# Designs tried in a protein design run: peptides against a protein of PDB entry 5EIB. Part 266

Target 1, 366 residues: chain A of PDB entry 5EIB
Amino acid sequence: VDLEPGTMDSVRSGPFGQIFRPDNFVFGQSGAGNNWAKGHYTEGAELVDSVLDVVRKESESCDCLQGFQLTHSLGGGTGSGMGTLLISKIREEYPDRIMNTFSVMPSPKVSDTVVEPYNATLSVHQLVENTDETYCIDNEALYDICFRTLKLTTPTYGDLNHLVSATMSGVTTCLRFPGQLNADLRKLAVNMVPFPRLHFFMPGFAPLTSRGSQQYRALTVPELTQQMFDSKNMMAACDPRHGRYLTVAAIFRGRMSMKEVDEQMLNVQNKNSSYFVEWIPNNVKTAVCDIPPRGLKMSATFIGNSTAIQELFKRISEQFTAMFRRKAFLHWYTGEGMDEMEFTEAESNMNDLVSEYQQYQDATAD
Target 2, 366 residues: chain A of PDB entry 5EIB as posed
Amino acid sequence: VDLEPGTMDSVRSGPFGQIFRPDNFVFGQSGAGNNWAKGHYTEGAELVDSVLDVVRKESESCDCLQGFQLTHSLGGGTGSGMGTLLISKIREEYPDRIMNTFSVMPSPKVSDTVVEPYNATLSVHQLVENTDETYSIDNEALYDICFRTLKLTTPTYGDLNHLVSATMSGVTTCLRFPGQLNADLRKLAVNMVPFPRLHFFMPGFAPLTSRGSQQYRALTVPELTQQMFDSKNMMAACDPRHGRYLTVAAIFRGRMSMKEVDEQMLNVQNKNSSYFVEWIPNNVKTAVCDIPPRGLKMSATFIGNSTAIQELFKRISEQFTAMFRRKAFLHWYTGEGMDEMEFTEAESNMNDLVSEYQQYQDATAD

## One batch from the design tools (peptide; made by RFdiffusion4, then SolubleMPNN)

Design b2_p25_1_s4 (from b2_p25_1, 15 letters changed)
Fold by OpenDDE base, seed 4:
Structure b2_p25_1_s4 (fold): chain B 366 residues (1-366), chain A 25 residues (1-25)
Amino acid sequence: as target 1 above (366 residues)
Amino acid sequence: GPTEEQWKKMREERKKELEELKKKA
């Protein structure tokens, strides 16, 4: 789905364009102009019914519908505005199904669009209420992985998207291969989300590989385990050492010893015990799938529910507040039928979320 | 993180890649 036709053409002409049904390409003509309100109330609202018709048709064809997965950006008007509208409409129609998102956060240092803080804040407000699981992905973190870890002198969006795709494949492993830990989206939510509003995850992947590079060198289970918990491998722009893990899931892929995995996972927890809350029992979950990803002998995918994610929301909130106090560009949103009160509500809800993370970070076992 | 110039370059390169893909469609 896109409010611009050109993006759909690029997907259709891409290496895997033929795997998508032609009727499942829904697109607009005018775009959202990087305005959340255009995506949510005008241009996106005109298109959303056509998308819902496709969603219904595909849902009816499922033998066992677990839920929905959305990939979107929070900085752009289509991904943020129309994406959150779509989430809301799907939630209304399928209230018993899991809503999962891969949400690309705007960079805390570099903004592609001046109004990104508005789009992100308005989106986070919707995600807090209408999603069950949100994987936070930061383009700056992805760039830093490409540049510093993968030693790519000139990272491309192709390189960033390769990391995202590897992570998405990793976190969905248990859903695609029956009999594993977190075999369904609901079980994943139960294991990862101890508090309903605190469902924003920090993803990571090991081994980190560049696009088109096959690493035939098998990492060992200890190396994979160490890399997954390394702050430099996190795909969200926050440091897990500045917070505490509420919950963690580790998904290993490939032929390996379950015993060795359990031993290494215990060792890493013990070494990092100060970075885990002690009052959530069994808060680290491990899965092993015998089927490796393509081109690798083994991999590991990390899902962290950390209170350190509040750093991301604090940065967005600071940028939002600085713009909103000046009433900068508000007329672009209100002119599309948005109420100014929604800005204040979104800011308040995001600040409440930050406060909740801080509360649980500071909580000790009595 | 990347500089603004680095981001601009990445966006321009991606735009060219997408335009080339559209020509193959």
Scores: peptide ipSAE 0.202, ipTM 0.772, DockQ to the pose 0.015
Fold by OpenDDE base, seed 3:
Structure b2_p25_1_s4 (fold): chain B 366 residues (1-366), chain A 25 residues (1-25)
Amino acid sequence: as target 1 above (366 residues)
Amino acid sequence: GPTEEQWKKMREERKKELEELKKKA
């Protein structure tokens, strides 16, 4: 789905374009112009019913619908505005189904558009209320992984998207292969989300190896375990060392000893005990799938629910506040049918979310 | 993270890639 026709052509012409049904390509003509309100109230609102028709059709074809997965950007107008509209509409129609998102956060250092703080804040407000699980993905973090860890001198969007794809495949492994710990989206939510509003995750993937080192690096359970907990491998632009993990899930793939996995997972928890809350028992979940990803002997995917994620929201909030106090570009949003109060509500909700994360970060076991 | 210039270059390269894909559609 896109408000621009040209993106759909790119998907259709891509190496996997033929796996999608032609009727499932829904697109607009005008785009969102990087305006959340245009995506949410005007251009997106005109297209959303057509998307919902496709969603219904595909949902009806499912033998057992667990939920929905959306991939979108929060900095643009389509992914943020129309994406959150779609989430809201799907939630209304399917209230008992899990809503999962992979949400690309705007970079704290590099802005694609001047209004990203508005789009992101307005989106986060919707995600807090209407998603069950949100994987926070930061393009800066992905770039840093590509550059520093993978030793790519000139990272491309293809390289970044490869990391995202590997992670998406990892987190969905338990859903695709029966007999795993998190066999469904609801179980994952129950395991990962101790507090309903605190459902924003930092993802990670291992192994992350440079092409030059790939031949010489032994893939071992200890190395995977160490790497997936390394702050440098987080795909969100926050440092887990600045907060505490509420919950963690680790999804291993490949032929490995469950005993060794359990031992290494225990070891990494003990080594990082200061970065976990003590008052949530059994807050680390481990799953193992015997089927490795293509081209790897083994992998591990990390899902962290950490109070450090508040750093993302604080940065967005600070940028939002600085723009909103100046009433910068507000007329672009109000002209699309938004009320200025919606900005204030979104800001308030994000600040409340930050406060909630901080509260649980500071909470001690009584 | 990337510099603004690096990011701009990445966007431009991606845009070109997308435009080439559109021409093949």
Scores: peptide ipSAE 0.143, ipTM 0.748, DockQ to the pose 0.016
Fold by OpenDDE base, seed 5:
Structure b2_p25_1_s4 (fold): chain B 366 residues (1-366), chain A 25 residues (1-25)
Amino acid sequence: as target 1 above (366 residues)
Amino acid sequence: GPTEEQWKKMREERKKELEELKKKA
């Protein structure tokens, strides 16, 4: 789905363009112009019914519908505005189904669009209320992984998107292969989300190896485990050492000893015990799938529900507040039928979310 | 992270890639 027709042509002509049904391409003509309100109230609102018709059709064709997955950007107008409109509408129609998102966060240091803080804040407000699971992906974190860890001199969006795709494949492993710990989206939510509003995850993937070192690196369970918990491997722009893990899931793929995995997972928890909450029992879940990813002998995918994610929301909130106090570009949103009160509500909800994370970070077992 | 100029370059490169893909559609 896109509000720009040209994006759909790029998808169709892509390596996997034929995997999608032609009738499932729904697109507008005018775009969102990087405005959340255009995506949510005007241009997106005109298109949403057509998308919902496709969603219904595909849902009816499912033998066992677990839920929905959305991939979108929070900085743009389409992904943020129309994406959250779709989430809301799907949630209304399918209240008993899981809503999962892969949400690309705007960079804390570099903005592609001046109004990204508005789009992100308004989106997060919707995600807090209408999603069950949100994987937070930061382009800056992805760039840093590409540059520092993968030793790519000039990272491209292709390189960043490759990391995203590897992560998406990893987190969905348990859904695609039977007999795993998180066999369905609901079970994943139960394991990962101890508090309904605190459903924002930091993903990670291992191995992350430079092309020059790939031939010489032995992939071992200890190395995967160590790398997976390394702050430098987080795909969200927050440091897990600044918070505490509420829950963790580790999904190993490939032929390995379950015993060794359990031993290494216990070891890493013990070494990093200060970064876990002690009052949530059995808050680390481990799954092993015998089927490795393509081109690797083994991998590990990390899902962390950490209170450190509040750093991401704090940065967005600070940027939002600085713009909103000046009423900068506000007329672009209000002119699309948005109420200014919605900005204040979104800001408040994000601040409440930050406060909730901090509360649970500071909570001790009595 | 990347500099603003690095991001600009990445966006320009991605735009070219997308335009090339559109021509193949």
Scores: peptide ipSAE 0.177, ipTM 0.764, DockQ to the pose 0.016
Fold by OpenDDE base, seed 1:
Structure b2_p25_1_s4 (fold): chain B 366 residues (1-366), chain A 25 residues (1-25)
Amino acid sequence: as target 1 above (366 residues)
Amino acid sequence: GPTEEQWKKMREERKKELEELKKKA
C-alpha cells in the first residue's frame, strides 16, 4: 500500500515482486507529502476502503487468521498517517485479532523531513492505543551495526533492510513452524506484554558477522547468546543498560542442544541481572527451532521489552515540543482538517508512556 | 551514527536504485 504509484512499481519490479498478487497492490496518485494528516484524514482516507477490501478478502482466505502485521515508517506521511488509519480501521473490524507492527523510527541525524517529529508523535499516539506488539527499528542503529559490526565501509539501505528482514524472519519463526513456545501472535503478546500500553520492543539478531570473518568463525550457542544481548546489536536507538527488561524472548534456529541454549540463557540473565526487573517471574522466554535460516547454520533473534525504550520516545518528544511551541509548520496539518488539540493529546499520551516506563523501571519487588 | 553527508549519499543511492527498478516495471 502506498499513496504514490511509483513505490509500488519498485516493489513489483523487485526480486520478489511476483510473489504478491497484482490485486493486492493498492496505491494513490498524490502522495502524502510527508504529512501525517494527509495520510490519515485526506489522501489516505480516500484509499483506506480499497485497502480494507483487500484485507477482508485475504482474511477470508485464511484457514486461521491470527492477526495482522504492518511494516511502516513513522517519519513519513503514508506509513505514519495512512498506516495508523489502517491499523485503527482493522482494529475496529477485527477487535479479537492481534495487531503487530514493525515501525521504523525517525532518527534526528538522518531526518529527510523537517516534520518527522510531528508524524512520529501522532503515530506513536495511535500505536499505543491500537497495536498489541510494536517492534521499534531505528535506521541509525542499523547503520551502526552495518558499519561497526558488519564492517561495511559504505552501508546501503539494502544492508539495513537485510538486517530488518532477518529479524522479521526470526521473530515470525514460531508462527511458521509448529511446536514452538510462541506458536501464535497472542501467546507472544501474553509473554512479552505485562502491561497493555508497554508493547514496544527492541529487536536484535545474531549472528552479526562481517563478510571477511564469516568463513573462519564457528557459530556457537554462547557466541549467539552473547551477541544477542549486546547493547551494540540492538536495532532500536536506545541502550538496554539505561533501563530494565520487563520481558525478553529469544528465538534460536538451527541444530543445537536445548540444554546448552538453556544454560547460556541462564548465564546471560545472571550476568545481566541488574538489567532485568526482579518482580516479573519467568520474564525470559526461549524457543528453539531446528530449521536454520537460509545460509546460516544457526541464528538467534532477540525481542526485548525494556524500559530503556523511553529514551527513544523522550527524543521524539523533545523534538516535537521544540517545533510545536513555535507552531512550526502546524498550518500544513490544520489545513488537512486536524485540530491542534490532537497534537496536544498525542504529546500527552507519549509523555504518559514515558512516565509509565520510568515508573516500572524504578519499581522494586514489594 | 552516519554523518549527514553519509546519510544523504545513502538516500541518493537508494533513490537511484528505486528509479532503476521503476524502469523495469
Scores: peptide ipSAE 0.212, ipTM 0.799, DockQ to the pose 0.016; fails the geometry check

Design b2_p25_2_s1 (from b2_p25_2, 11 letters changed)
Fold by OpenDDE base, seed 5:
Structure b2_p25_2_s1 (fold): chain B 366 residues (1-366), chain A 25 residues (1-25)
Amino acid sequence: as target 1 above (366 residues)
Amino acid sequence: SRKEVREKYKEERKKEEEEKKKLEE
C-alpha cells in the first residue's frame, strides 16, 4: 500500500515483484507530502476502504487468522498517517486479532524531513492504543550499525532496509517454522508484554559482520550470544544498560547444540542480571530452529522489551516540543482538518508511556 | 499489578515445562 504510484511500480518491477498478487497492490495518485494529516484524514482516508476490502478478502482466505503485520515508517506521511489509520480500522473490525507492527523511527541522520517529529509523535499515540506488539526499528541505530559495525562509509536506504529485512525474517522464524516457543502471535504477546501499553520492542540480529572480516569470523553460539546482547547491535537507538529488560526472547537458527544455547543464555543473563527486572520470573525465552537463514550457517535474533526504549521516545518528544512550542508547520496539519489538541494529546500520551517505563524500571521485588 | 504479572509468568513457565516434557516422552 502506498499513496504514491511510483513506489508500487518499483516493488512490482523488483526481483520479488511477482510474489505478490497484482490485485493486492493498492495505491493512490497523490502522495501524503510527508504530512501525517494527509495520510490520516484526507488522501489516506480516500484510499483506506479499498485497502480494507483487500484485507477482508485475504483474511477470509486464511485457514487460521492469527493477526496482522504492518511495516511502516513513522517519519513519512503515508506510513505514519495512513498506516495508523489502517491499524485503527483493522482493530475496529478485528478486535480479537493480534496487531503487530514493524515501525521505522525517523532520524535526522538519515532524513532531512523537518516534520518527522510530528509524524512520529502522532503515530506513537496511535500505536500505544491500537497495537499489541511493535518492533521499534530506529533509522539512527541502523545507520550507526551500517557505519560502525558493517564499515559502510556512506550507508544507503538499501543498506538500512537489508538490516530491517534480516530482523523481520528473524523475529518471524517461530511463526514460519514448527517450534514450541512463540509459535503464534498471541503466545509471543503473552510472553513479551507484561503490561498492555508496554509493547514496544528493541530488535537485534546476529551475526553482523563487515564484508572485509566475514571470511575470518567464526560463527559460534558464544559469539552470537555476545553480539546479540551488545548495546551496539540494537536496532533501536537505546542503550539497554540505561534501563532494565522486562522480557527477552532469543531465536537461534541453524544446526547447534540446544544445551550450548541454554548455557550461553544463562551465562549472559547472570553477567547482565542488573539489567533485568527482578520481579518478573523466567523473563528470558529461548527458541532454536534447525533451519538457518539463507547464506548463513547460524544466526540469532533478539527481541527485548526494555525500559531503555524510553530514550527513543524522549528523543522524539524533545524534537516535537521544540517545534510545537514555535507552532512550526502546524498550518500544514490544521489545514487538513486536524486540531492542535490532537498534538497535545499525542505528546501527553507519549510522555505518560515514558513515565510508565520509568516506574517499572525503578520497581523492586515486593 | 506486579504481583499478578509474577503469578502469570510463573504459570506460563510451568505450562511450557510440562509441554516440553510431553514432547520428550
Scores: peptide ipSAE 0.315, ipTM 0.814, DockQ to the pose 0.007
Fold by OpenDDE base, seed 4:
Structure b2_p25_2_s1 (fold): chain B 366 residues (1-366), chain A 25 residues (1-25)
Amino acid sequence: as target 1 above (366 residues)
Amino acid sequence: SRKEVREKYKEERKKEEEEKKKLEE
C-alpha cells in the first residue's frame, strides 16, 4: 500500500514483485507530502476502504488467521498517517487478532524532513493503543551500525533496508518454520508483553559484519550470544544498560547444538542479571531453527522488551516539544482537519509511556 | 499487577516444561 504510485511500480518491477497478487497493490495518486494528517484524515482516508477490502479477502482465505503484520515508516505521512489509520480500522474489525508492526523510527541523521517528530509522536500515540507487538527499528541505530560497525562511509537507504530485512527475517523465523517455542504471534505476545502498553521491542541481529568479512568468520554460538546482547547490535538507539529487560527472546538459526545454545543463554543472563527485572521469572525465551539465513552458516536475532526503550521516546518527545512550543508547521496539520488537542494528547500519552517504563525499571521484588 | 505477572510467567514455564517432557517421550 502507498499513496504514491512510483513505490508500487518499484516493488512490482523488483526481484520479488511476482510473489504479490496484482489485485493486492493498492495505491493513491497523491502522496501524503510527509504530513501525518494527510495520511490519516484526507488522502489516506479516501484509500483505506480499498485496502480493507483486500485485507478482508485475504483474511477469509486463511484457514487460521493469527493476526496482521504491518511494515511502515513513522517519519513519512503515508507510513505514519495511513499506516496508523489502517491499524485502527483493522483493530475495529478484528479485535481478537494480533496486531504486529515493524515501525521505522525517524532520525535527523537519515532524513531532512523537519516534521518527522510530529509524524512519529502522532503515530506512537496510535501504536500504544492499537498494536499488540511493535518492533522499533530506529534509523539512527541503523545509520550508526552502517557507519561504525559495517564501516560504510556514506550509508544509503539500501544499506539500512538490508539491516531491516535481516531483522524481519530473524524475528519471523518462528512463524515460518515448524518446531519453534514461539510458533505463533499470540504466544510471542504472551511471552514478550507483561503489560499491554509495554509492547515496544528493541530488535538486534548477529552477525553484523561487513560484506568483505562475512565469508571468512567462522561464527560460534558463544560469539553470536555475546554479539546479540551487545548494545552496538541493537536496531534501536537505546543502551540496554541504562534500563532493565522485562522480557527477551533469542532466535538462533543454523546447525548448532541446542545444549550449547542453552548453556550460553544461561551464562549471558547470569552475567547480565542486573539488567533484568528480578520480579519476572523465566523472562528469556530461546528458539533454534536448523535452517540458516541465506548467505550465513548461523545467525542470532534478539528481541528485547527493555525499559531502556524510553530513550528513543524521550528523543522523539524532545524534538516534538521544541517544534510544538513554537507552533512550527502546525497549520499544515490543522488544515487537514486536525485539532491542536490531538498533538497534546499524543505528547501526553508518550510521556505517560515513558513514566510507565521508568516505574517498572525502578520496581523491586517486594 | 506485578504479582499477577509473576504467577502468569510461572504457569507458562510449567506448561513449557510439560510440553518439553511430552516431546522427549
Scores: peptide ipSAE 0.314, ipTM 0.802, DockQ to the pose 0.007
Fold by OpenDDE base, seed 1:
Structure b2_p25_2_s1 (fold): chain B 366 residues (1-366), chain A 25 residues (1-25)
Amino acid sequence: as target 1 above (366 residues)
Amino acid sequence: SRKEVREKYKEERKKEEEEKKKLEE
């Protein structure tokens, strides 16, 4: 789905365009112009029914519908505005199904789009209420991984999207292969989300290796486990050491000893015990899939529900506040039928979310 | 509440351990 035809044409003409049904390409003509309000109230609202018709049709064809997965950007108008509209509409129609998102967070290092803080804040407000699970994929963190870890001098969107795709493949492993723990979206939500609003995940992937080092690195379970818990491998721009994990899931892929995985996972938890909440027992889940990812012998994917994720929301909030106090570009949103009150409500709800994370970070066992 | 969360996670972990044992058999 896109409000721009060019994106759909790029996907259709791409190496994987043939794996999608032609009728499942729903697109507009006008685009959202990086305006959340265009995505949510005008251009996106005109297209949403056509998307819902496709969603219904595909849902009816499912033997067992678990839920929905949306991949979207929070910086743009389509992914943010129309994406959150679509989430709302799907949740209204399928209230008993899991809503999962891969939400790409904007970064000033990656995009020059001045209004991204508005689009992100308005989107987060919707995601807090209307999603059950949100993987926070921060372009800041992806850029830093590409530059620092992968040694890419000039990271491209292709390089960032490669990390996103590896992570998405990792976190969905349990859903795609039988015999795994967290084999369904609901079990994942139950294990990862202790409090309904606190459903924003920090993903991570291992191995992350520069092209020059890939040829020489023997991948081991200890190295994967250590790298997976390294703050530098987090795909959300927050430091887990500044917060506490509420819950963690680790998904290992490849031929490895389950015993060795369990031992290494126990060791890393014990080493990092100060970075876990003490009042959630057994808050780490581990899965092992014998099927490695393409081109790797083994991998590990991390899913962290950490109170450190508040750093990401604080960054967005600071950027939002700096613009909103000046009423910068606000007329672009109000001109599409938005009220200034909706900005204030979105800011408030995001600040409340930050406060909730802080409350649970500071909470003791007593 | 934090207490309800603790109880929930204890129960879910017990179920997971039972499921894991059944997969190892």
Scores: peptide ipSAE 0.327, ipTM 0.830, DockQ to the pose 0.008
Fold by OpenDDE base, seed 3:
Structure b2_p25_2_s1 (fold): chain B 366 residues (1-366), chain A 25 residues (1-25)
Amino acid sequence: as target 1 above (366 residues)
Amino acid sequence: SRKEVREKYKEERKKEEEEKKKLEE
């Protein structure tokens, strides 16, 4: 789905364009112009019913509908505005189904879109209320991984999207292969989300290796386990050492010893015990799938629910507040039917979320 | 309360471990 036709043509002409049904390509003619309000109230609102018709049709064709997965950007107008409108409408129609998102967070290092803090804040407000699971994929973290770890001098959106796709493939492994722990979205939510509003995850993928070093790197369970818990490997721009993990899931792929995985996962938990909350016992889950990802002997995917994710929301909030206090560009949003109150409500809810994460970070065992 | 959430979480984890054992048999 997009408000611009050219994106659909790019997907359709891509190497996997034929896996999608032609009738499932829904697109507008007028883009959101990086305006959340155009995505949510005007251009996106005109298209949403056509998308919902496709969603209904595909949902009715499912033998067992678990829920929905949305991939979107929070910096743009379409992914943020129309994406959150779709989430709201799907939640209204399917209140008992899991809403899962892969939400790409904006960064000034990657995009020159001045209004990204508004689009992100307005989106986070919707995601807090209408999603069950949100994987926070930060463009800043992706850029830093590409530059520092992958040794790419000029990271492209293609390089960033490669990390996103690897992560998405990793976190969905348990859903795609039978006999795995967390084989459904609801079990994942129950295991990862101890508090309903605190459903924002730090994803990570291992191995991350520069092209020049790939041939020299052994892939071992200890190395994967070490890398997936490294702060530099997080796909969200926050340091897990500045917070505490509420819950963690690790998904290993490839032929490996379950015993070795369990030993390494225990070792990394013990080594990092200060970065876990003490009052949630057995808050680390491990899954192993014997099927490796394409081109790798083994991989590990990390899902962390950490109170350190508040650093991401604080960054967005600070940028939002600095812009909103100046009433900068507000007329672009109010002209699409938004009230200034919606901005203050979104800011408040995001600040409340930050306060909730901090409260649970500081919480001791009763 | 945090205690009730913890106890509920432990009970759900215990059920999942019991279900996992039944799937491995």
Scores: peptide ipSAE 0.026, ipTM 0.377, DockQ to the pose 0.008

